# Peptides against a protein of PDB entry 5OOQ: the designs that were tried, part 11

Target 1, 227 residues: chain A of PDB entry 5OOQ
Amino acid sequence: YREDVRQVVTHPANALSFLQPGRLVEISVNGKDNYGWGAVVDFAKRINKRNPSAVYTDHESYIVNVVVNTMYIDSPVNLLKPFNPTLPEGIRPAEEGEKSICAVIPITLDSIKSIGNLRLYMPKDIRASGQKETVGKSLREVNRRFPDGIPVLDPVKNMKIEDEDFLKLMKKIDVLNTKLSSNPLTNSMRLEELYGKYSRKHDLHEDMKQLKRKISESQAVIQLDDL

## One batch from the design tools (peptide; aimed at target 1 N117 R119)

Design b1_p11_5_s2 (made by RFdiffusion4, then SolubleMPNN; from b1_p11_5, 4 letters changed)
Fold by OpenDDE base, seed 1:
Structure b1_p11_5_s2 (fold): chain B 227 residues (1-227), chain A 11 residues (1-11)
Amino acid sequence: as target 1 above (227 residues)
Amino acid sequence: PIFDYWEDTSP
């Protein structure tokens, strides 16, 4: 259900207007690489120069450039290509005990875990020497001031996602957090209707398939942890 | 110099 909320929040129709320069976002790449909170530089529509007819899902149709301060120091950051969300092998966050550096990484909307209610003042040229490190210092300061986590934008109050099905989804999540008894499949069907309001039907169908897969995977992991 | 941050809940 948290994934369902994330899918709605990170949909282009909702997320893009809140991806202003300096917006803090929580980043998880490929469901494994948690970079923590980073700052948005900019975003652009994803264009495949080799295959202009390539169709991306809504959540993969935009590339967001973000500054992170948790990149592993020995990561091959020189191999990063602007506006290429397919990260080279070895690009990963620092683990416990490892040193980290600041880097700008291109991510998809699907790699956004949450959108914060805070923005950083961003330098005009983030690629200039030392500018990434300045942003990195600001990120460290913010994390220090918010040890319990950076406040997340309220999807309803702040993002104005006023959809009856979405509100029902949020209510179900609240109930599940208390009783773990709701059927995920019923919620996925309602999510389809929600996505239909924001995306073309064809893109919606693919997004739903991906969502169902992720829900099933997450449930399997939870069941394994409970065993 | 550390850049300041601010709360921004607007699109």
Scores: peptide ipSAE 0.564, ipTM 0.918, DockQ to the pose 0.842
OpenDDE base, seeds 2, 3, 4, 5: peptide ipSAE 0.280, 0.298, 0.264, 0.291; ipTM 0.795, 0.810, 0.788, 0.801; seeds 2, 3 fail the geometry check

Design b1_p11_5_s3 (made by RFdiffusion4, then SolubleMPNN; from b1_p11_5, 4 letters changed)
Fold by OpenDDE base, seed 5:
Structure b1_p11_5_s3 (fold): chain B 227 residues (1-227), chain A 11 residues (1-11)
Amino acid sequence: as target 1 above (227 residues)
Amino acid sequence: PIFAYWEDTEP
C-alpha cells in the first residue's frame, strides 16, 4: 500500500506544487540507489529534442534537480547530464564507510520516495563553488535534528488529495497501522492472561516474552508486506 | 551557522 500512496503523491498533479526550491525529498533511484533526503533545486517538463513526439509516463514526464549529500566520492559526477535522468554507470550513493560528496542529480518523479514538510534556504546559484556543500551541511543539520526522520507532508491535510479511492487507501493503511501498534499489546495481554494461568515458573515467563516478540515480529512483517 | 530551514506545508 505504501507504493500505491507513493504513486498518487508523486503524480505531477499533486507533487509539482510542492517541489519548490529547497523542498526536502527522499530519493530512491530505480528502487535501488537510496540517496536519502535531498533538496529540490528546480524542475522542468521533460522534453526530448530529438523526438518531440516522445510520450513519457506521468511519473517520468518531469525532471527534478536535487542536491544530495550522499553521492559516492569517486562517482563520475562529471558525466552527469543536467537534463538526463538516466544516470551514468557508477553514479551511486556512498555505502557505509565510504566518503560522500554533494552533487546535483536529475531525477524523475518516480524516484521520489517521499516529500518532506521542510524546506531549506537555497543559494541563488547552486552551481557556484561551495554552494552545494553549504546545502549539504544544511541537510546534515536537518538529519541531526530529526533522528527519527524528516516529517512527511500529509497527503490529505497538506497536499489536499481528495480522491475517494485514495482516501479509502489511507483509511485502510491507518487501520493496519493501528492494528500493528495494538496487536502486540493485545496479544501480550491475552498471552499474559493465558500464561498467567499456566506459568508458575519463571522460565515460562521468559519463554512467553520471547514468543510474544516472535509473534509480534512475524505479524509486523506480514502487515508491513501488506502495507 | 544557523542552518536556515523552515516548515512549509503550502503549495
Scores: peptide ipSAE 0.567, ipTM 0.916, DockQ to the pose 0.708
OpenDDE base, seeds 1, 2, 3, 4: peptide ipSAE 0.561, 0.093, 0.333, 0.566; ipTM 0.916, 0.778, 0.831, 0.917; seed 3 fails the geometry check

Design b1_p11_5_s4 (made by RFdiffusion4, then SolubleMPNN; from b1_p11_5, 5 letters changed)
Fold by OpenDDE base, seed 3:
Structure b1_p11_5_s4 (fold): chain B 227 residues (1-227), chain A 11 residues (1-11)
Amino acid sequence: as target 1 above (227 residues)
Amino acid sequence: PIFSYEENYEP
C-alpha cells in the first residue's frame, strides 16, 4: 500500500506541480541507492534524440535534476549527463565511513521516495563553482533542524489528490494500519484506473508548461529586439 | 532563511 501511494504521489499529474526549484525530495535510485533528501534544480520531459518515437511510462517520462550531498567522493561524476537518468557505473551514495561530495544527478519520478513540504532558497546558477556545496550546506542544516525527519507533503491536504479511489485507498491504509486486511490485486486494478484519470491532468499540465515557455521565449525575443 | 514551508500548491 505504501508503494501504491508512492506511485500516485509521484505520478506526473500530481508530482510536477511540487517540483519547484529547491523542493526537497527523498531519493532512492533503482530501489537500492539511497541518497537521502536532495533539492530539486529543475525538471524536463524526457526526450530520446536517438529514438524520438520512444514511449516511456508516466514515471519515467520526466527527468528531475536534484542536488544531493551524499555522493561517494570517488564516483565518476564527470560522466553524468543532465538528461540521462541512466547513471554511469560507480555513481552511488557514500557508505558509512566514506567521504561524500555534492553532485547534481538526473533521476526519474520513479526514484522519488517522498516529496517534502520544504523548499530551499536556491542559488541562481547551480552549475557555478561552489554553488552545489552551498546547497549541500543548506541540506545539512535542514537535516540538523529536523532530527525526526523532514516533513512529507500530505497527499490529500497538501497535494489535493481528491480522487475517490485514492481516498478509498488512503482510508484502507488507515484501516489496515489498524486491522491488517490486504488485497494487493484489488489495489493494483484501482491504480490503473487512477492513472487513466491522471493522464488527462498530465496532458493539461504539459500544455500549460509549453505555453509558459513559449510566452517566456517570446518575451525574451522582444527584449532582445529592444536592445 | 535557508528554506520556506511550501505545503500547498498555489497556482
Scores: peptide ipSAE 0.468, ipTM 0.903, DockQ to the pose 0.245
OpenDDE base, seeds 1, 2, 4, 5: peptide ipSAE 0.456, 0.465, 0.464, 0.459; ipTM 0.898, 0.900, 0.898, 0.893

Design b1_p11_6 (made by RFdiffusion4)
Pose (drawn by RFdiffusion4):
Structure b1_p11_6 (pose): chain A 225 residues (1-48, 51-227), chain P 11 residues (1-11)
Amino acid sequence: YREDVRQVVTHPANALSFLQPGRLVEISVNGKDNYGWGAVVDFAKRINNPSAVYTDHESYIVNVVVNTMYIDSPVNLLKPFNPTLPEGIRPAEEGEKSICAVIPITLDSIKSIGNLRLYMPKDIRASGQKETVGKSLREVNRRFPDGIPVLDPVKNMKIEDEDFLKLMKKIDVLNTKLSSNPLTNSMRLEELYGKYSRKHDLHEDMKQLKRKISESQAVIQLDDL
Amino acid sequence: EPPVEYYEDEP
């Protein structure tokens, strides 16, 4: 349900109104590369040029400044409106130095939208400007070690559509349902949940393999035939 | 170096 709410928030109709310059966003591109918290510089519509149609979330491209780019990542390959990050451009590992950079992303690559926004120079492309902004991101990350506060979708973003409101209530219902479980006030919860979640991943992982073996035991494309 | 400056939104 929370992932369902995220798509509603990041959809261009609601998200673009709050994508002013300097807006803080948490960037997780394609659910794999997590760049941490960054600052939005600008955004523009995606024009595929062969005029190909794009999905609503991919219909727009946002340039954001990050402070967790791997230091030896080849940033010279980036095209201004190409959100497909070339192979080798990745967030710095836990033991590697980081460098401030600007990357393009689609809206689907935004994990959360912050209520804070930075002062940004007019030309981020100017000399040393991307570096200076990266310093500000380091400070915000210090004052807010647990995380940056998110925008309230209803109160702040004034999202009042009825279908979305039922979705928010569905979450509150499951939370109070979760808070009424006997394990909520337990010390072994983290231990038992992790022990169970590992067994569950295997069950789902084993089920994936279990089906592959059976389909391949028989002839391959007999069904296609 | 310039001080850090930022904005917080009001509802």

Design b1_p11_6_s1 (made by RFdiffusion4, then SolubleMPNN; from b1_p11_6, 5 letters changed)
Fold by OpenDDE base, seed 2:
Structure b1_p11_6_s1 (fold): chain B 227 residues (1-227), chain A 11 residues (1-11)
Amino acid sequence: as target 1 above (227 residues)
Amino acid sequence: EPPFRYFELKP
């Protein structure tokens, strides 16, 4: 059931509006590499230049750039390619006893375990010398202040996910948490129905983003003509 | 606008 909630929360129709710069997100890559809490730099729609006809799942259709402070020090971070979520071999979080460094990594929505209710003030240029380390210090401070865990966005109260099937799922989880009875089998079939409902919202969000980009591009052209 | 809380590092 927790995975079902995660799938809904991390769907583009719901997640993208909360992936502002500095948003804290909990990161798990490929279900094995836990980087802990990182900070969102930006996100973009995934584009395959080599195969423009490539179709990605909803959760793989966007790339989120995040700052993490848990990268293993000997990881080949120089091989990281911006907006390529396929991480090079050896890119991994530091294990216990290993030294870590700050890095910006591209991840998919599927690599988001949870979305925090906190945002950091992000440097204007995160790739400038020392900026990622500043964010890393902030992340350490946040973890220090929240020893019981960083507050997670409430899907209903904060994210305004009001789909009836989702609400039923949440109620069921609440009942199960109280009764310690897990019946995981019944919820998987309803996810497809839930995703169908989010498609319209997703399309509208993308349209708005494209419109904003076009406006920004037009303004940039106007500034060039005034020069 | 989605609700969020800013975390500021105390100087």
Scores: peptide ipSAE 0.217, ipTM 0.828, DockQ to the pose 0.128
OpenDDE base, seeds 1, 3, 4, 5: peptide ipSAE 0.042, 0.216, 0.035, 0.212; ipTM 0.747, 0.821, 0.717, 0.832

Design b1_p11_6_s2 (made by RFdiffusion4, then SolubleMPNN; from b1_p11_6, 6 letters changed)
Fold by OpenDDE base, seed 3:
Structure b1_p11_6_s2 (fold): chain B 227 residues (1-227), chain A 11 residues (1-11)
Amino acid sequence: as target 1 above (227 residues)
Amino acid sequence: EPPFRYEELSV
């Protein structure tokens, strides 16, 4: 059930509106590499230049760039490519006793374990020298201030996920937390139905994003012509 | 050092 909730929360129709620059997210890559809490830089729709006809799952259809402060120091971070979520071999979090560095890594929505209810003030140019380390210091300070963990967004109260089937899922989880007895729902069919409902919202979000880009591009062109 | 600033979005 927790995974089912995660699938709904990290679906583009729900997650993207909360992935503003500086948003804290808990990161687990390939279910193995836990980077802990990182800060969102930006996100973009995944485009395969080599195969434009490539179809990705909803959770793999976007790339989120995040700053982490737990990257192993000897990881080949120079091989990281923006907007390529297939991480090079050797890219991993530092283990206990190992030194870590700050890095920007591209991840999919599927690599988000949790979305935090905190947002950092991000530097304007994260690629500038020392800026990643500044974010890294902020992440450490957040962890210090929240020793019991960073507050996670409430899917209903904060994210306003009001789908009836999702609410039923949440209710079942609450009941299970109180009563261990509920059979694992064949959750796959219900999730597919939920995703079908979210498809329209996702399409609207993409349309809005495209429109905002067009407006920004038009304004940039106007400013260039006025100079 | 830029002042540590964060926003808690909990309503």
Scores: peptide ipSAE 0.306, ipTM 0.848, DockQ to the pose 0.601
OpenDDE base, seeds 1, 2, 4, 5: peptide ipSAE 0.114, 0.134, 0.042, 0.046; ipTM 0.792, 0.785, 0.757, 0.757; seed 1 fails the geometry check

Design b1_p11_6_s3 (made by RFdiffusion4, then SolubleMPNN; from b1_p11_6, 6 letters changed)
Fold by OpenDDE base, seed 2:
Structure b1_p11_6_s3 (fold): chain B 227 residues (1-227), chain A 11 residues (1-11)
Amino acid sequence: as target 1 above (227 residues)
Amino acid sequence: EEPFRYFELKP
């Protein structure tokens, strides 16, 4: 059931509006590489320049750039490509006893384990020297202040996910009060129906984002003409 | 209600 909740929460229709700069997210890449809590830099729709006809799943259709402070020090971070979520070999979190560094990594929505109810103030230029380390310090401080874990966004109260089937799922989880790893909705027609509803919401969100970009581009052109 | 809290490191 927890995975079912995660699938709904991390769907673009629900997640993107909460992936503002500085948003804390818990990161697990490929189900094995746990980077812990990182901070969102930005996100973009995934575009394959080599294969423009590539169709991605909803959870793989966006790239989220996140700052992590748990990157293994000897990871080939220089090989990271900002818009390529396929991480180079050797990119991994530090294990116990290993030294870690701060890095910006591109992940998919599927790599988000949880979305925190906390945002950091992010530097304007995260790529500038020392800025990712500043964020790394902030992440350490947050972890110190929340020893029992960083508060997670409530899907219903905070994210306003009000779908009836989702609410039923949440109720079932509450009743069972057990660590359920089962995914009863993964193969269910209901999940597909839920995604259908979310898809429409997602389309509206993307339309708004595109409109905002067009406005920003138009303003940039106006500024160029005034120079 | 704002769906998030801001964390600011106090110098």
Scores: peptide ipSAE 0.235, ipTM 0.771, DockQ to the pose 0.172
OpenDDE base, seeds 1, 3, 4, 5: peptide ipSAE 0.078, 0.208, 0.130, 0.066; ipTM 0.734, 0.816, 0.781, 0.735; seed 3 fails the geometry check

Design b1_p11_6_s4 (made by RFdiffusion4, then SolubleMPNN; from b1_p11_6, 6 letters changed)
Fold by OpenDDE base, seed 2:
Structure b1_p11_6_s4 (fold): chain B 227 residues (1-227), chain A 11 residues (1-11)
Amino acid sequence: as target 1 above (227 residues)
Amino acid sequence: EPPFRYEVETP
């Protein structure tokens, strides 16, 4: 059930509007590399320049750049390629007793374990010297202030996911949690049916993003002409 | 160093 909820929450139609700069997200890459809570820098639609016809799953169709403060110090961070979620060998979180550094890593939506109900104030230029370390300090401070865990966005109350099947799922989870019943009857959520309902919302989000880009581009051109 | 600032979204 938790994975089913995660799939719905991290779907582009639901997640993208909450991936503003500074949004805290819990990161797990390939189901094994837990970076903990990081901060969103930005996101973009995944484009394969070599294969423009490449079709990605919904959860792999966007790249999210995130600042983490748990990167192993000896990781080959210089080999990281912007907007390439296929991380080089040796890129991993620090283990217990190892030193960590701050890094910006590109991840897919599928690598988001949870979306936090917190946003950090992000530096304007995260690539500038010392800026990622500033974010790293902020992440440590957040963890200090929330020793019981960073609050997660409520899918219904905060994210406004109002799909009836999703609501039924959430109710079932609540009932199970109340009953301390360890047997989640894996009623397979008809995730495919849920995704079909999100298609319209996703399209609207992309349209809005395109419009904002066009407006920004037009304003930039106007400013250049006035210079 | 910029002061630590975070925002909690209200429901």
Scores: peptide ipSAE 0.353, ipTM 0.871, DockQ to the pose 0.637
OpenDDE base, seeds 1, 3, 4, 5: peptide ipSAE 0.343, 0.346, 0.253, 0.344; ipTM 0.868, 0.868, 0.770, 0.868; seed 4 fails the geometry check

Design b1_p11_7 (made by RFdiffusion4)
Pose (drawn by RFdiffusion4):
Structure b1_p11_7 (pose): chain A 225 residues (1-48, 51-227), chain P 11 residues (1-11)
Amino acid sequence: YREDVRQVVTHPANALSFLQPGRLVEISVNGKDNYGWGAVVDFAKRINNPSAVYTDHESYIVNVVVNTMYIDSPVNLLKPFNPTLPEGIRPAEEGEKSICAVIPITLDSIKSIGNLRLYMPKDIRASGQKETVGKSLREVNRRFPDGIPVLDPVKNMKIEDEDFLKLMKKIDVLNTKLSSNPLTNSMRLEELYGKYSRKHDLHEDMKQLKRKISESQAVIQLDDL
Amino acid sequence: SPPLPYFEDDF
């Protein structure tokens, strides 16, 4: 349900109104590369020039400044409006130095939208400007070690569509349902949940393999035939 | 250069 709400928030109709320069966003591109919290510089519509149609979330590209780029990552390969990050450009590992950079992303690569925004120079492309902004991101990350506050979708972003409101209530219902479980006030909750979640991942992982073996025991494309 | 300032929007 929370992932469903995220798509409603990041859709261009609601998200673009709050994508002013300097807006803080949490960037997780394709659900794999997590660059942490960054600052939005600008955005523009995606024009595929073969005029190919794009998905609503991919219809727009946002350039964001990050402070967690791997230091030896080849940033010279980036095209201004190509959000497909070339192989080798990755967030810095836990033990590797980081460097400030600007990357393009689609809206689907935004995990959350912040209520804070930075002061940014006019030309981020100018000498040392991307570096200076990266310093500011490091300070915001210190004042807010637990995380950056998110924008309230209803109160701040004034999202009032009825279908979305039912979705928000569905979450509150599941939370109070969760808060009424006997394990909520338990010390072994983290232990038992982790012990169970590992057994569950295996069950789902084993189920994936279990099906593959059976289909391959028989002839391969007999069904296609 | 020092870090640049930031602020929160009012709603």

Design b1_p11_7_s1 (made by RFdiffusion4, then SolubleMPNN; from b1_p11_7, 4 letters changed)
Fold by OpenDDE base, seed 3:
Structure b1_p11_7_s1 (fold): chain B 227 residues (1-227), chain A 11 residues (1-11)
Amino acid sequence: as target 1 above (227 residues)
Amino acid sequence: APPLPYEELEF
């Protein structure tokens, strides 16, 4: 059930509105590599230039660039490709006793474990020398201030996920947390129905994003003509 | 106090 909630929360129709620059997200890559809390830089729709016909799942259809401060120091970070969520071999978080560095990594929505209610003030150019380390210091300060963990967004109260099937899922989780007894019936079928509803919202979000890009491009052209 | 490096976003 927690995974079911995570799938709904990290679906593009729900998650993208909360992935502003500086938004804190808890990152787990491939279910193995826990980077802890990182800060969102930006996100983009996943485009395969080599295979334009490639169809990605909803959770793999976007790439989120995040700053982490837990990258193993000897990881081949120079091999990281922007907007390629397939991480090179050796890219991993530092283990206990290992030194870590700050890095920007591209992840999919599926690699988001939790979305926090905090947003860092991000530098204007994260790619500039020393800027990732500044974000790393901010992450350490946040972790210091929240020793019990960074507050996670409430899917209903904060994210305003009001889908009836999702609310039923949440109620079931609450009942199960109280009763400890009922078998996790794979509500996979209900998730598919939820995804069908979210697909329309996702399409609308992409349309809005494309519209905003067109507006920004038009404004940039106007500024160039006025010079 | 140094400015908070973060803001809380409830929504």
Scores: peptide ipSAE 0.334, ipTM 0.870, DockQ to the pose 0.326
OpenDDE base, seeds 1, 2, 4, 5: peptide ipSAE 0.319, 0.208, 0.222, 0.342; ipTM 0.865, 0.782, 0.764, 0.874; seed 5 fails the geometry check

Design b1_p11_7_s2 (made by RFdiffusion4, then SolubleMPNN; from b1_p11_7, 4 letters changed)
Fold by OpenDDE base, seed 2:
Order: structure tokens, then C-alpha cells, then sequence
Structure b1_p11_7_s2 (fold): chain B 227 residues (1-227), chain A 11 residues (1-11)
């Protein structure tokens, strides 16, 4: 169920409006590399210049650049390519006892474990010398202030996800958390079904939004050609 | 205390 909630929360239709510069996000790459809480720099729609017809899943269709302060010191950070979420070999978080550094890494929405209810004040130019380290200090200070964990956005109250299927999912989770003192298996199948319905509805909304944008862009181009 | 490096978003 947590994964199903994560899928809904990290869907572009919901997540992108909360990925402002400085937004805290919890990062897990490939389900293995846990970088902890990082700060959003920016995001962009994923474009494959070599294959413009490439179709990505919704969760892979955007690249989010994030500052992390948990990068292993000997990671080949110089090999990082902006807006390329395929991380080079050796890019990993520091393990216990290892030294870490600050880095900007490109991730997909699928690598977001949670979205925090906090936003850092970000430097204007994160690529300038020392700016990543400033963000790293801020991240350490936040973690110090929230020893029990950084507050996560409430999907309903904060993100205003009012989708009926999602609300039903959340209610089921609440009932299950209340009942998970009893029977876990029956609830997973129903969650997947509800998420499937939710995803289809949101896909339609996103398609409509993209279509409206394309229409607007086309109209803008026509106006430029008429000048 | 140093200024908070973050803003809590009020919803």
C-alpha cells in the first residue's frame, strides 16, 4: 500500500506542482541507493534527443535535479550528465563510516520516496563554487531539527489529491492500519485495482493538459509566422 | 539562532 500511495504522489499530475526549487524530497535510486533527503534544484520533461519518439512511463517522463549531501566521496561525480537519470557506475550514497560530499544528481519521479513539507532557500546558482555545500549544510540543519524525520506532505490535506479512487485507497489503508493487527493479504489486491483506476483518470487529465499546451504552442508559432 | 534555512509551507 505504501508503494501504491507513492505511485500516486509521485505521478506528474500530483508531484510536479510541489517540486519547486528547494523542496525536500526523499531519494531512493533503483530501490537500492538511498540518498536520504535532498533538495530539488529544478525539473524538466525528459527529452531523448536521439529518439524523440521514445515513450517513457509517467514516472520516468520527467527528470528532477536534486542536491544530496550523502554522495560517496569517491563517487565519479564528474561523469554525471545533466538531465541523464542513468547514473554512472560507482555513483552511490556513502555507507556507514564513509565520507560523503554534496552533489547534484538527476533522478526520475520514480526515485522519489516521499515529498517533504519543507522548502529550503536555494542559492541562485547551484553550480557556483561552494553553493552545493551551502545546501548541504542546510540539509544537515534540517535533519538536526527533525530527529524523528522530516514532515511529509499529506496527499489529501496538503497535496489536495481529491481523486475518489485515491481517497478510497487512503481509507482502506487507514482501515488496514487499524486492522493490520488482523489480515494483510486481502487489502493489497484492492489497492492495486484502485491505483489502476486512478492512474487511468490522471493520464487522461495529463493528456488534456499536454494537448492544451501543444495547441497554445502551435498558436504561438502561427502568430510568429504571421509577423 | 541562525535563520532557518527552510520555510515551512503553510497549507
Amino acid sequence: as target 1 above (227 residues)
Amino acid sequence: MPPLPYSELEF
Scores: peptide ipSAE 0.199, ipTM 0.814, DockQ to the pose 0.357
OpenDDE base, seeds 1, 3, 4, 5: peptide ipSAE 0.146, 0.143, 0.052, 0.177; ipTM 0.785, 0.790, 0.758, 0.806; seeds 1, 4, 5 fail the geometry check

Design b1_p11_7_s3 (made by RFdiffusion4, then SolubleMPNN; from b1_p11_7, 5 letters changed)
Fold by OpenDDE base, seed 3:
Structure b1_p11_7_s3 (fold): chain B 227 residues (1-227), chain A 11 residues (1-11)
Amino acid sequence: as target 1 above (227 residues)
Amino acid sequence: APALPYYEEEF
């Protein structure tokens, strides 16, 4: 059920509006590489230049760039490619006793374990020298202030996920926290229904983003003509 | 007091 909730929360139709610069997210890559809490830099729709017809799952259709302060110091960070979520071999978090550094890594929505209610004040240019380390210091301060963990967004109260099937799922989780009875097959079927609804919302979001880009481009052209 | 590098979003 926690994974079911995570799938809904990290779906583009729900997550993208909460992935503003500085948003704290808990990061787990490939289900094994836990980077802890990182800060969102930006996100973009995943584009395959070699195969423009490539179709990605909803959770793999966007790339989120995040600053982490837990990168293993000897990781080949120079091989990281912006907007390529396929991480080079050797890119991993530092283990206990190892030294860590700050890095910007591209991840998919599927690599988000949770979305926090906190946002960092981000530098204007995170790629400038020393800026990643500044964010790293901020992350350390947050972790110091929240020893029991960063508060996670409430899917209903904060994210305003009001889908009836999701609310039923949440209610079931609450009931199951009191009663140990789960039918995974029933939950899977409901998730498919939810994904169908969220896919429509995702399409609308992309349309809005495209419209905003067109408006911005049009305004830029007008400004150029006025010069 | 040093400015907090973070803020809590209000919803």
Scores: peptide ipSAE 0.489, ipTM 0.906, DockQ to the pose 0.334
OpenDDE base, seeds 1, 2, 4, 5: peptide ipSAE 0.347, 0.381, 0.379, 0.497; ipTM 0.886, 0.899, 0.897, 0.906; seed 5 fails the geometry check

Design b1_p11_7_s4 (made by RFdiffusion4, then SolubleMPNN; from b1_p11_7, 4 letters changed)
Fold by OpenDDE base, seed 2:
Structure b1_p11_7_s4 (fold): chain B 227 residues (1-227), chain A 11 residues (1-11)
Amino acid sequence: as target 1 above (227 residues)
Amino acid sequence: MPPLPYYEEEF
């Protein structure tokens, strides 16, 4: 069921409209290499210059460039080819105790585990010196603020997926989750997790309101200095 | 506090 939801959510018809610059996505390459949450740079339709007749699956038909802050430091990142999702050997996330660096990696839609409801403020030129590291700092700050995980887009409420079969799937999952939550062991830890997520969402919303106010105040001051 | 490096989209 979770995989079925992932397949629908990551389908080009649904995902592409939510892959704006700065969109947070959870990344798992080849089902093994978990990079965690990264930020979308851009995406493009996959074009095979050597085989123009190559037919890709829907989930492999687009390449998403993402900034990750979990790349192993000794990974051959200089061998990364833009818009080539076939990663060079040695490109992997850092393991526990290993140092990580920021990198831009090309991934397919199939490498997206989840799409977050958050977007980073992205630099205009991510390839400029220090810009990846700036995004990496932003990713660390997000992870610090969301210790129980980054909130995922609601496929129905946020993504407006109206497919009847998908809605039936979501209802089945909701029923199963309700049954699972009725188990007393899942209720305590999940209530704490949900309450933690709710509290953090509330705090984030207040922080966002305060930031919008500060931006508005700063703009008002700039307009006063120009008179 | 430094400005939040992120925003939540309103849908």
Scores: peptide ipSAE 0.407, ipTM 0.892, DockQ to the pose 0.328
OpenDDE base, seeds 1, 3, 4, 5: peptide ipSAE 0.406, 0.403, 0.398, 0.401; ipTM 0.890, 0.887, 0.888, 0.888

